# Designs tried in a protein design run: peptides against a protein of PDB entry 5JXT. Part 224

Target 1, 319 residues: chain A of PDB entry 5JXT
Amino acid sequence: SLLPKKEINVYIGMSEMQVKWYQKILEKDIDAVNGAGGKRESKTRLLNIVMQLRKCCNHPYLFEGAEPGPPYTTDEHLIYNAGKMVVLDKLLKRIQKQGSRVLIFSQMSRLLDILEDYCVFRGYKYCRIDGSTAHEDRIAAIDEYNKPGSDKFIFLLTTRAGGLGINLTTADIVILYDSDWNPQADLQAMDRAHRIGQTKQVVVYRFVTDNAIEEKVLERAAQKLRLDQLVIQQGRAQVAAKAAANKDELLSMIQHGAEKVFQTKGAFGTMAEKGSQLDDDDIDAILQAGETRTKELNARYEKLGIDDLQKFTSESAYE

## One batch from the design tools (peptide; made by RFdiffusion4, then SolubleMPNN)

Design b2_p25_8_s4 (from b2_p25_8, 11 letters changed)
Fold by OpenDDE base, seed 3:
Structure b2_p25_8_s4 (fold): chain B 319 residues (1-319), chain A 25 residues (1-25)
Amino acid sequence: as target 1 above (319 residues)
Amino acid sequence: DFVTLSDEKIEELHKLADEAFDEGF
């Protein structure tokens, strides 16, 4: 029988470099961040800020001129300059040691480029599929990964490209390096490993930058998922798909954690204390804290009805 | 509709924001 998947949100502090770049993004458009534009503020301007903050949460080298150089060489700086990479690097060692195989999903093809450089640097054998990958090359990559006795440890995928009904049950670990705005895209990604033919316990790690915009992206996705479930359960086909995030929702998301980011010198949380020197106990503590916060997040939305979920807006971080 | 920004629109927003970022620093 297929075991239920275990889903854990992994809350990760920003590196010092991420804090610096997050501050720069907010400072560049501080009037929009403070809501000074009011009703006249462009939704596109707020969406641009949201996208930059999400890039920063993934990796600071997604910005031009962020990578240290010359010389432009892959080194430990690729790991320690991003909180998610620090946790990923430790987690992958554990996953490999236990004889598991891993799917890593991202929304950003350019992050997969960084993850390829990382895989080469660590000597991890991998496959890759993104939106640009030709159909024949996708088949070849899937077949190479799923081959009996395959030496491919990691499969790198864009979330939407991985959604295409493929079977990857030869992996038992799923890492969502970032989250889709549509929680169904992430579920479809998980279901590549969590499907008929899986023989292991599937574990899903969702990376979430703590005290940043990604917490609000996750909350919004969890709210939507619960709403979708209740709509299906109640047979109400007409629950209007909650309109695209309004300006006030985007502003609240941008403002979340911004004050603490401006006050922070250096890294956040465990990244400030340990940096790249996380041990197995630190990883276990991060995973345990994440499991607790995941249960609390789910329990918050499980108590809400359709009408409550439609009206529910996360309180402003400044109220 | 959550603005599921198309991958193209995400790339456009990345480019616009990178251009904006580079002009500012």
Scores: peptide ipSAE 0.017, ipTM 0.465, DockQ to the pose 0.018; fails the geometry check
Fold by OpenDDE base, seed 4:
Structure b2_p25_8_s4 (fold): chain B 319 residues (1-319), chain A 25 residues (1-25)
Amino acid sequence: as target 1 above (319 residues)
Amino acid sequence: DFVTLSDEKIEELHKLADEAFDEGF
């Protein structure tokens, strides 16, 4: 019988480099961040800021001139300059020691390039699929990963490329390195491992940059997922899905945590205390805190009816 | 320099995100 999947949000502090780049992104367009453009502010301008902040949450080397060099060489700096990489590096060692195999999903093919460099640097054997991967090469990568006795530990996928109905039940761990705006895309990704033929407990780790825009992306996705579930349960298929994020929602998302980011000197949370020197106890503490916050987040939306979720704005999440 | 995606590419990515968001089964 297929066991229910366990989902844990892993809340991760920014590295010092991420904080500096996050500040720089906000400062570059401070008038838009402050809402000074009013009704004249383009949705596209706010969406650009959102995308730059999400890149920063993933890895600062997604920006031109952020990587140390020349020479451009992969080293420990690839890990310690991104909070998610520090946690990933420790978590993958644990996963490997347990004899598990892992799918890593991202929205960003350029982040998969960084994860390939990381896999080579750590000596992890991997497969990759993204949106540019030819159909034949996708089949070959899936077959190579799924073969009996495969030495491929990691599968790197873009979330949408992984959504293509493929079976990856030879993995039991799923890492969502970032979140889709659509919670259904993430569900479709994790269902590649959580499907008929899975023999292990599937565990999903969702990485979320703490005190940053990714918390608001997650909250919006959780709200939508709950609304969709209630609409299906009540047979009310005509509940107009809340249209694309409006300007005020995008502005609220950009402003979330911005003040604390500007006040912060150095890294956030566990990254400030230990940086790349996280031990197994620190990872256990992060996972336990994440499991608690995940339960709290779910409990917030489980109490809401359809009418409440439709009226629910990002402001009411703080009341 | 910040690699600014073109407005068109941002709109495409957001349209794809929004369409994916709206295409809940």
Scores: peptide ipSAE 0.020, ipTM 0.525, DockQ to the pose 0.021; fails the geometry check
Fold by OpenDDE base, seed 5:
Structure b2_p25_8_s4 (fold): chain B 319 residues (1-319), chain A 25 residues (1-25)
Amino acid sequence: as target 1 above (319 residues)
Amino acid sequence: DFVTLSDEKIEELHKLADEAFDEGF
């Protein structure tokens, strides 16, 4: 029988560079971040801030002029300048040593470009599929990855492109480098490895930047998923789909952790303590803490009814 | 709905966010 997938949120501190860029993003539009625009604040402006903050959580080199150069050379800076890359780099070494194969999903094709550079730099053999990949090239990449004795360790996918009904059961590890706003897209991505034909325990690592907007993205996604489950279970077809995040919800998400980011000099959490010098014990501690917080998050939403989930606005960053 | 954004709308938002970021640097 297919074993249930294990899902672990991996909470990762920002690097010093990410903190600096996160501050710059907030400072660039500080009036919007402070809610000073009130009713005049455009939803589009807040969405732009949200997208920039999510880019920062993924990698600071998603911003023009962030990459150190000239010369522009791939080096260890590609890793240590992003908390997710530091954890990824250590985790991939473990995954490889255990004889596992890994799917890495992102919402951002430009992040896959960085991950390709990383794969080349580390000598990891990979496949890639994104939204721009031609149908024939997708088939070829899937076949190359799935072939018996494939030397392709990593499959890089955009979450939605990887969601298109493909079978990747030759991988047993899934890394969600970021989260979709739609939890169903992430589930569909996980189900590429967690499907009939899988022989191993599938483990899903969801990377979440700690004390940043991504925690609120995750909470909203978890809330929606629970609501969708309850609607299906209770036959309440009339539960209006939770309206698009309103301006106040977006503002609350942007404000989450912003004060601590402004007060922070240097990196966050384990990135401040160890930076790129994370050892195996540090990774175990991060994974254990993540497993605990994942259980707590799930337990919070499991107790909520439909009416509670509909009323549940993300608490303000100040509550 | 954030949760129901089309791929096209996500790409548009990424583009708008990039443009808005680059215009200010």
Scores: peptide ipSAE 0.019, ipTM 0.582, DockQ to the pose 0.017
Fold by OpenDDE base, seed 2:
Formats: structure tokens, sequence, C-alpha cells
Structure b2_p25_8_s4 (fold): chain B 319 residues (1-319), chain A 25 residues (1-25)
């Protein structure tokens, strides 16, 4: 029988470089961030800020001129300059020692390029599929990954490309490097490993940058998922959650953690204390804290009815 | 609707965001 999947949110502090870039993004559009544009502020402008903040949460090298160089060389800086990479690097070593195989999903093909450079640098054998991958090359990559005795440890996928009915039950670990705005896209990604033919316990690690926009992306996704579940259960087709964030929601998401980011000198949380020098106990502490916060997040939304979930405007970023 | 965006449309939005970011630095 297929075992239930375990899902753990992994809350990760920003590196010093991420904090600096996050500050720069907010400062560039400070009038929009402060809501000074009022009714005249475009949804597109707020959306662009959201996209840049999400890039920063993933990796600062997604910005032009962020990578140290010339010469542009892959080194330990690729890891220590992004909190998610520091945790990923330690987690992958543990996963490999356990004899597990891993799917890594992202919304960003350019992040997969960074993850390829990382895989080469660490000597991890991998496959890749994104939206641009030709159909024949997708089949070849899947077959190469799934073959008996495959030496491919990692499969890198864009979340949506991985959603296309692929069977990857030869992996038992799923890392969501970032989250989709649609929680169903992430569920479809998890279902590539958590499907008929899986023989192991599937574990999903969802990376979430703490004190940043990604926490609000996660909250919104959890709210939507709960609402979708209640709609299905109650047969109330009318409560299609307005899937698109409005301007006020986008603004609130941008403002979340912004003040603390502006006040911070250096990295956040465990990244400030340990940087890239996380040990196995630090990873266990992060995973345990993440499991607790995941249960708390789920319990918060499980208590809410449809009407409460619809009225749940994100509590002000100032409470 | 972000929920229904294709991978290509996400990449287009990233590109537009990058262009808007680069024009202001």
Amino acid sequence: as target 1 above (319 residues)
Amino acid sequence: DFVTLSDEKIEELHKLADEAFDEGF
C-alpha cells in the first residue's frame, strides 16, 4: 500500500547577500512599497516587485551583476550566498547517505541553471526537465532517471513541467525549492513521486524564506488549498477563491518582513549564527522547528470555515 | 491568473520583471 506522504515546511533565513538585495529591491520601488501610489499604483508594478523578491529568496545570482566576477567561477560562494542553498547542500548529503533519490522543483528555469552548476560543483549526477525541454528529451531524461541501477541522484524540474503526468516513483524525496501560487501545482509535483509504484515513504521538504514574501505566498497557498477542500466537500461550486491576488494583498505581501529587513545588518536566523557551517544537529533543529510550524499553520486554517477563509484578509503585517 | 499561467508565461513575467529591474539600476 502507498504510505501517506510527509510534508515539512523548512523555514530558512536569508544570507547577508540576500538581505542586501532584498533591501535594494524594496528601496528601488519604496513609494510603491509604502502604498504612496494609492489607487494609481498598477497591479503590474506590484507584481514585478513580488517577482523580484521571490527571485531574491531563491538566489541572489538570479540578478545581473550579483555573481562575483570576472572570472565567473562556480565555488562555495554559490552556496553561502543563498540560505536555501546552504540547507539544500546539507540536506542532499543526508539524503544521499540514506540511499534516497530526490526531485527538486522550482518555478524558475534560471534557478535550475544555478542548481545544475551546483550539481556539477558537488559531483551530483542529475537529470533536468523544464518548459523548454523537447518532448523526446523529456522521455529520455525520465527513462535515464527511472532505469534500474540509475546513477542519477537528482532530478531538476520546473514545477509545471513536472506536473505533466510523469512517473518518478524511483525518487522518495521531493524538495519544493519554491512554492507555486497554486497549491495544486505543488501537489501535482509531489504526486510524481507519491504515486502507484512507490515503495518508500515519500517525504516533501518545502523551502520557505523566513521573514520574507515567501511566508505570505505559503499562507495564501494554504488558505486556498483549505478553501478548495471545503468547496469540494460541501459541493459549493460558487466559492472559487479569487485565484488572483488583488493590489492590497500584493502590497501586504511585499510589506511583510520589510521593516525587519531594512533594520537588519547581515543575515537572518541560523544563517546569521552559523552561515554555511550548519552541522547535522542544526539541520535537525531546522527540520523539527519546520515540522512544528507546519502543524501550527495547518491547524490555523483547519479551524476556519468557508466564510472565515473568504474574509481572512492577511492580518496586517504590523500585528 | 497566476494559477493558470503556463511555464512560458511565468518565464515571460520573469523576463519583464528583470527588464523593469535592470532599467532602474
Scores: peptide ipSAE 0.020, ipTM 0.583, DockQ to the pose 0.018

## One batch from the design tools (peptide; made by RFdiffusion4, then SolubleMPNN)

Design b2_p26_1_s1 (from b2_p26_1, 15 letters changed)
Fold by OpenDDE base, seed 2:
Structure b2_p26_1_s1 (fold): chain B 319 residues (1-319), chain A 26 residues (1-26)
Amino acid sequence: as target 1 above (319 residues)
Amino acid sequence: MRTRDEDLGSVDDSAEDEALMKEMLE
């Protein structure tokens, strides 16, 4: 029988470099961030800020002039300049020692390019599929990964490309490097490993940059998922949550953690204390804290009715 | 080789970013 999947949100602090770039993004559009644009502020401008902040949460090298160089080299700086990479680097070592195989999903193909360079640098054998991958190459990559005795440890996928009904039950670990705006896309990604033919316990690690926009993306996704579940259960088709974020919601998401980011000199949380020198105990602590916060998040939304879930309660960005 | 955005905080004309923004608008 297929075991239930375990899902753990992994809350990760920004590196010093991420904090600096996050500040720069907010400062560039400070009038929009402060809501000074009023009725004239376009939804498109706010969406652009959201996208740039999400890029920063993934890796600062997604921006021109962020990476040290020329010459541009792949070295330890690729890891320590992004909190998610620091945690990923330690987690992958543990996963490999356990004899597990891993799917890594991202919304961003450009992040997969960084992850490829990382895989080469660490000597991890991998496959890749994104939205640009030809159909034949996609089949070949899947077959190469799934073959008996495959030496491919990692499969790198964009969430959308992974959603296309692929069977990857030869992996038992799923890392969501970033979250989709639609929680159903992430579920579809998890279902690539958590499907008929899986023989192991599937574990999903969802990376979430703490004190940043990604925390609000996660909260919104959890809210939407709960609402979708309640609508299905109650047969109330009319209450499809407007999937589209409004301007006020986007602004609130952008403002979340912004004050703390502006006040911060250096990295956040465990990244400030340990940087890239996380040990196994530090990873266990991060995972345990993440499991607790995941349960708390789920419990928060499980208590809410449909009418409450439709109200974006801007819990004050200041509490 | 890693791909990068040319301008920090500008609209990336990448088909991927457009698709992601479109999904956020739907």
Scores: peptide ipSAE 0.025, ipTM 0.678, DockQ to the pose 0.151; fails the geometry check
Fold by OpenDDE base, seed 5:
Parts: structure tokens; sequence; C-alpha cells
Structure b2_p26_1_s1 (fold): chain B 319 residues (1-319), chain A 26 residues (1-26)
């Protein structure tokens, strides 16, 4: 029988470089961030800020002029300048050591480009597919990954490309490097490994930048998912949750953690304490804390009714 | 391979950003 998947949100502090770039993004549009734009602030402008903040949470090298160079080298700086990469680097060593194989999903093809360079740098054999990958090349990559005795450890996928009904049950670990705005896309990604034919316990690690926009992206996705479940269960299919975030929701998301980011001179949390020197105990602590916070997050939304879940409660922003 | 500064001017970032923005608008 297929074992239930284990899902763990992995809350990761920003690197010093991420904090600096996050500050710059907020400062560039500080009037919008402070809500001073009022009725004149466009939803598009707020979405642009959200997008830039999400890029920052993924990797600062997604911004022009962020990568040190020339010369542009692939070295340890590719890892230590992004909190998610620091955790990923340690986690992948553990995953490999246990004889697991891993799918890594992102919304950003440019992040997959970074992850390719990382894979080469660490000597990880990988496959890749994204939205631009030709159908034939996609089939070839899947077949290469799934073949008996495949030496491909990692499959890099955009969430959209991975959602297309493919079977990747030869992997037992799923890393969601970022979260989709639609929680169903992430579920579809997980279901590439968590499907009939899987023989192992599937574990899903969802990376979430702590004290940043991504916590609110996650919360909103969890809220939407719970609402969708309740709507189906109650037969209230007509209560289409307004899928689109309103201006106030976007503003609240942008403001989340912004004050603490402005007050921070270095990295956050374990990234400030250890940075690239994270050990196995630090990873265990992060995973344990993540498991606890995941349970708490789920328990929060499980108690809410449909009417409560239709409201973006700003209250979760200040607790 | 990650986009280098020489490649950063590529139309690809804007298209991906637009796609992600569209997803946030839906």
Amino acid sequence: as target 1 above (319 residues)
Amino acid sequence: MRTRDEDLGSVDDSAEDEALMKEMLE
C-alpha cells in the first residue's frame, strides 16, 4: 500500500545578502510598502513587489548585478548567499547518504539554472525539465531518470512542467524550493513521486523563508487548500474563493516581517549563527522546528469554517 | 547554467515574471 506522504515545512532564515536585497526591494517602493499610495497604488505594483521579494527568498542572484563578478565563478558563494541553498546543500547530502532520490521543484526556471550550476559544482547527476523543454526531450529526461540503475540523483523541475501527469516514483524525496500560489500545483508536483508504484515513504520538504513574504504565500495557500476541501465536503462549490489576492492582502503580505528585516544588519536565525557551517544537528533542529510549525499551521486552518477561511485574517501576521 | 550579467537582459525574465504575476492575479 502507498504510505501517506510526510510533509514538512522547512523554515529557513535569509542570508545576509538576501536581507540586504530584501531591504533594497522594500526601500525602492517604501511608500507602497507603507500603504502611503492609498487608493492610487496599483495592484500590479504590489504584485511586482511580491514577485521581487519571492525572487529574493529564492536566491539573490536572480537580480542583475547581485552575483559577484566578473569573473563569474561557481563556488561556495552560490550556496552561502541563499539560506535555502545552505539548507538544500546539507539536506541533499543526507538524502544521498540514505540512498534516496530527489525531485526539486521551483516556480522559477532561472532558479533551476542556479540549481544546475550547483549540481555540477557538487557533482550531483541530474535531469531537468521546465516549460521550455521540448516534448521529446522531456520524455528522454524522464526515461533517463526512471531507468533501472539510473545514476541521476536529482530531477530539477518547474512546478508547471512537473504537474503534467508524469510518473517519477523512482524518487522518494520531494523538495518544493518555493511554493506555488495555487496549492493544487504543489500537490500535483508531490503526486509525481507519491503515486502507485512508489515503494518508499515519500517525504516532502517545503522550503519557506522565515520572517518573509513566503510565510504569507504559504499561509494563503494553506487557507485556500482548506477552503477548497471544505467547499467540496459541504457541496458549496459555488463559493468560489476569490482566488486573486486583493490589494490589502498583498500589502499585508509585503509588510510581513519588513520591520524586522529593516532592523536586521546580518543574516536571520540559524543563518546568522552558523551560515554555511550548518551541521547535522542544526539541520535536525530546523526539521524538528519545521515539523512543529507545520502541525501548528495545519491545526490553525483545520479549526476554521468556510466563512473564516474566506477572510484573509491579518491576525496571523502579528502572532 | 545560471544567467550571467551578459545574459540578464534576456526577455526570459520578463516573461516568467509576467507568468507568475498572472498566476497571482487569477
Scores: peptide ipSAE 0.026, ipTM 0.691, DockQ to the pose 0.222
Fold by OpenDDE base, seed 3:
Structure b2_p26_1_s1 (fold): chain B 319 residues (1-319), chain A 26 residues (1-26)
Amino acid sequence: as target 1 above (319 residues)
Amino acid sequence: MRTRDEDLGSVDDSAEDEALMKEMLE
């Protein structure tokens, strides 16, 4: 029988470099961040800020000129300059030692480029599929990964490209490096490993940058998922989940954690204390804290009705 | 060369990233 998947949000502090870039992104559009533009503020401007903040949460090297060089070399700086990479690097060692195989999903193909460089640097054998991958090459990559006795440890996928109904039950670990705005896309990604033919306990790690916009992206996704479930259960097909965030929602998401980011010198949380020197106990603590916060998040939305879930309940970060 | 995701929208992320970099290098 297929075991239920275990889903854990992994809350990760920003590196020092991420904090610096996050501050600069906010400072550049500080009037928009403070809501000073009011009704005149462009939704496009807010969306741009959201996109830059999400890039920062994934990796600073997604910004032009952020990577140290010349010379441009893949080294430990690729890991320690992004909190998610620090946790990923430790987690992958554990996963490999356990004899597991892993799917890593991202919304950003450019992040997959960073992850390829990382895989080469660590000597991890991998497959890759993104939106640009030809159909024949996708089949070849899937077949190579799923081959009995495959030496491919990692499969790198964009979330949407991985959603195409493929079977990857030869992996038992799923890492969502970032989250889709549509929680159904992430579920479809998980279901590549969590499907008939899986023989292991599937574990899903969702990376979430702590005290950043990604917490609000996750909350919104969880709210939407619960709403979708309730709509299906109640037969109310007409509750069009407002697909697009409004300006006030975007502003609230941008403002979340901004004050603390401005006050922070150096890295956040465990990244400030340990940096790249996380041990197995530190990883266990991060995973345990994440499991607790995941349960709390789910419990919050399970108690809400349809009418409550239609309202974006962002507490103002400044109240 | 890390190519930009076309899916990140037609916003000239290059000009924005360049402006951010200039401010950090100053």
Scores: peptide ipSAE 0.022, ipTM 0.609, DockQ to the pose 0.051; fails the geometry check
Fold by OpenDDE base, seed 4:
Structure b2_p26_1_s1 (fold): chain B 319 residues (1-319), chain A 26 residues (1-26)
Amino acid sequence: as target 1 above (319 residues)
Amino acid sequence: MRTRDEDLGSVDDSAEDEALMKEMLE
């Protein structure tokens, strides 16, 4: 029988470099961040800020001129300059030692490029599929990963490319390196490993940059998912939440953690304390804290009715 | 395989950013 999947949000502090770039992104559009544009502020401008902040949460090298060089070389700086990479690097060692195999999902193909370089640098054997991968090459990559005795440890996928009904039950670990704006896309990604034919406990690690835009992306996704579930259960198909965030929601998301980011000198959280020197105990602490916060987040939305879930106010989260 | 090193000279994320922004509008 298929065991229920275990989902854990892994809350990760920004590196010093991420904090600096996050500050620069906010400063560049400070008038929009402060809501000074009022009703005249374009939704597109706010969406662009959200996208730049999400890129920063993933890796600062997604920005031109962020990577040290020329010459551009893959080295330890690829890891320590992104909080998610520091945690990923330690977590993958543990996963490999346990004899597990892992799917890594991202929204960003350019992040997969960074992850390819990382895999080569660490000597991890991998497969890759993204939106540009030809159909035949997708089949070949899936077959290579799923073959009996495959030495491919990692499968790198864009979330949408992984959504195509493929079977990856030869993996038992799923890492969502970032979250989709639509929680159904992430569920579809998880269901590539959590399907008939899976023989292990599937564990999903969702990476979330702490004190940043990604916490609000996650909260919004959790709210939407709960609302969708309740709408289905009540047969109220017409009450589908407005899928698109409004300007005020986007502004609130951008402002989340911004003050603390501006006040921070150096890295956040465990990244400030240990940086790339995280040990197994630090990873256990991060995972345990993540499991607790995940339970708290779920419990918050489980108590809310449809009418409460339709009111996305920053305040309704704290009542 | 496309690597970041090949793209470092011309980071045009505009198409991917536009696609992801479009997803946020749906």
Scores: peptide ipSAE 0.168, ipTM 0.760, DockQ to the pose 0.236

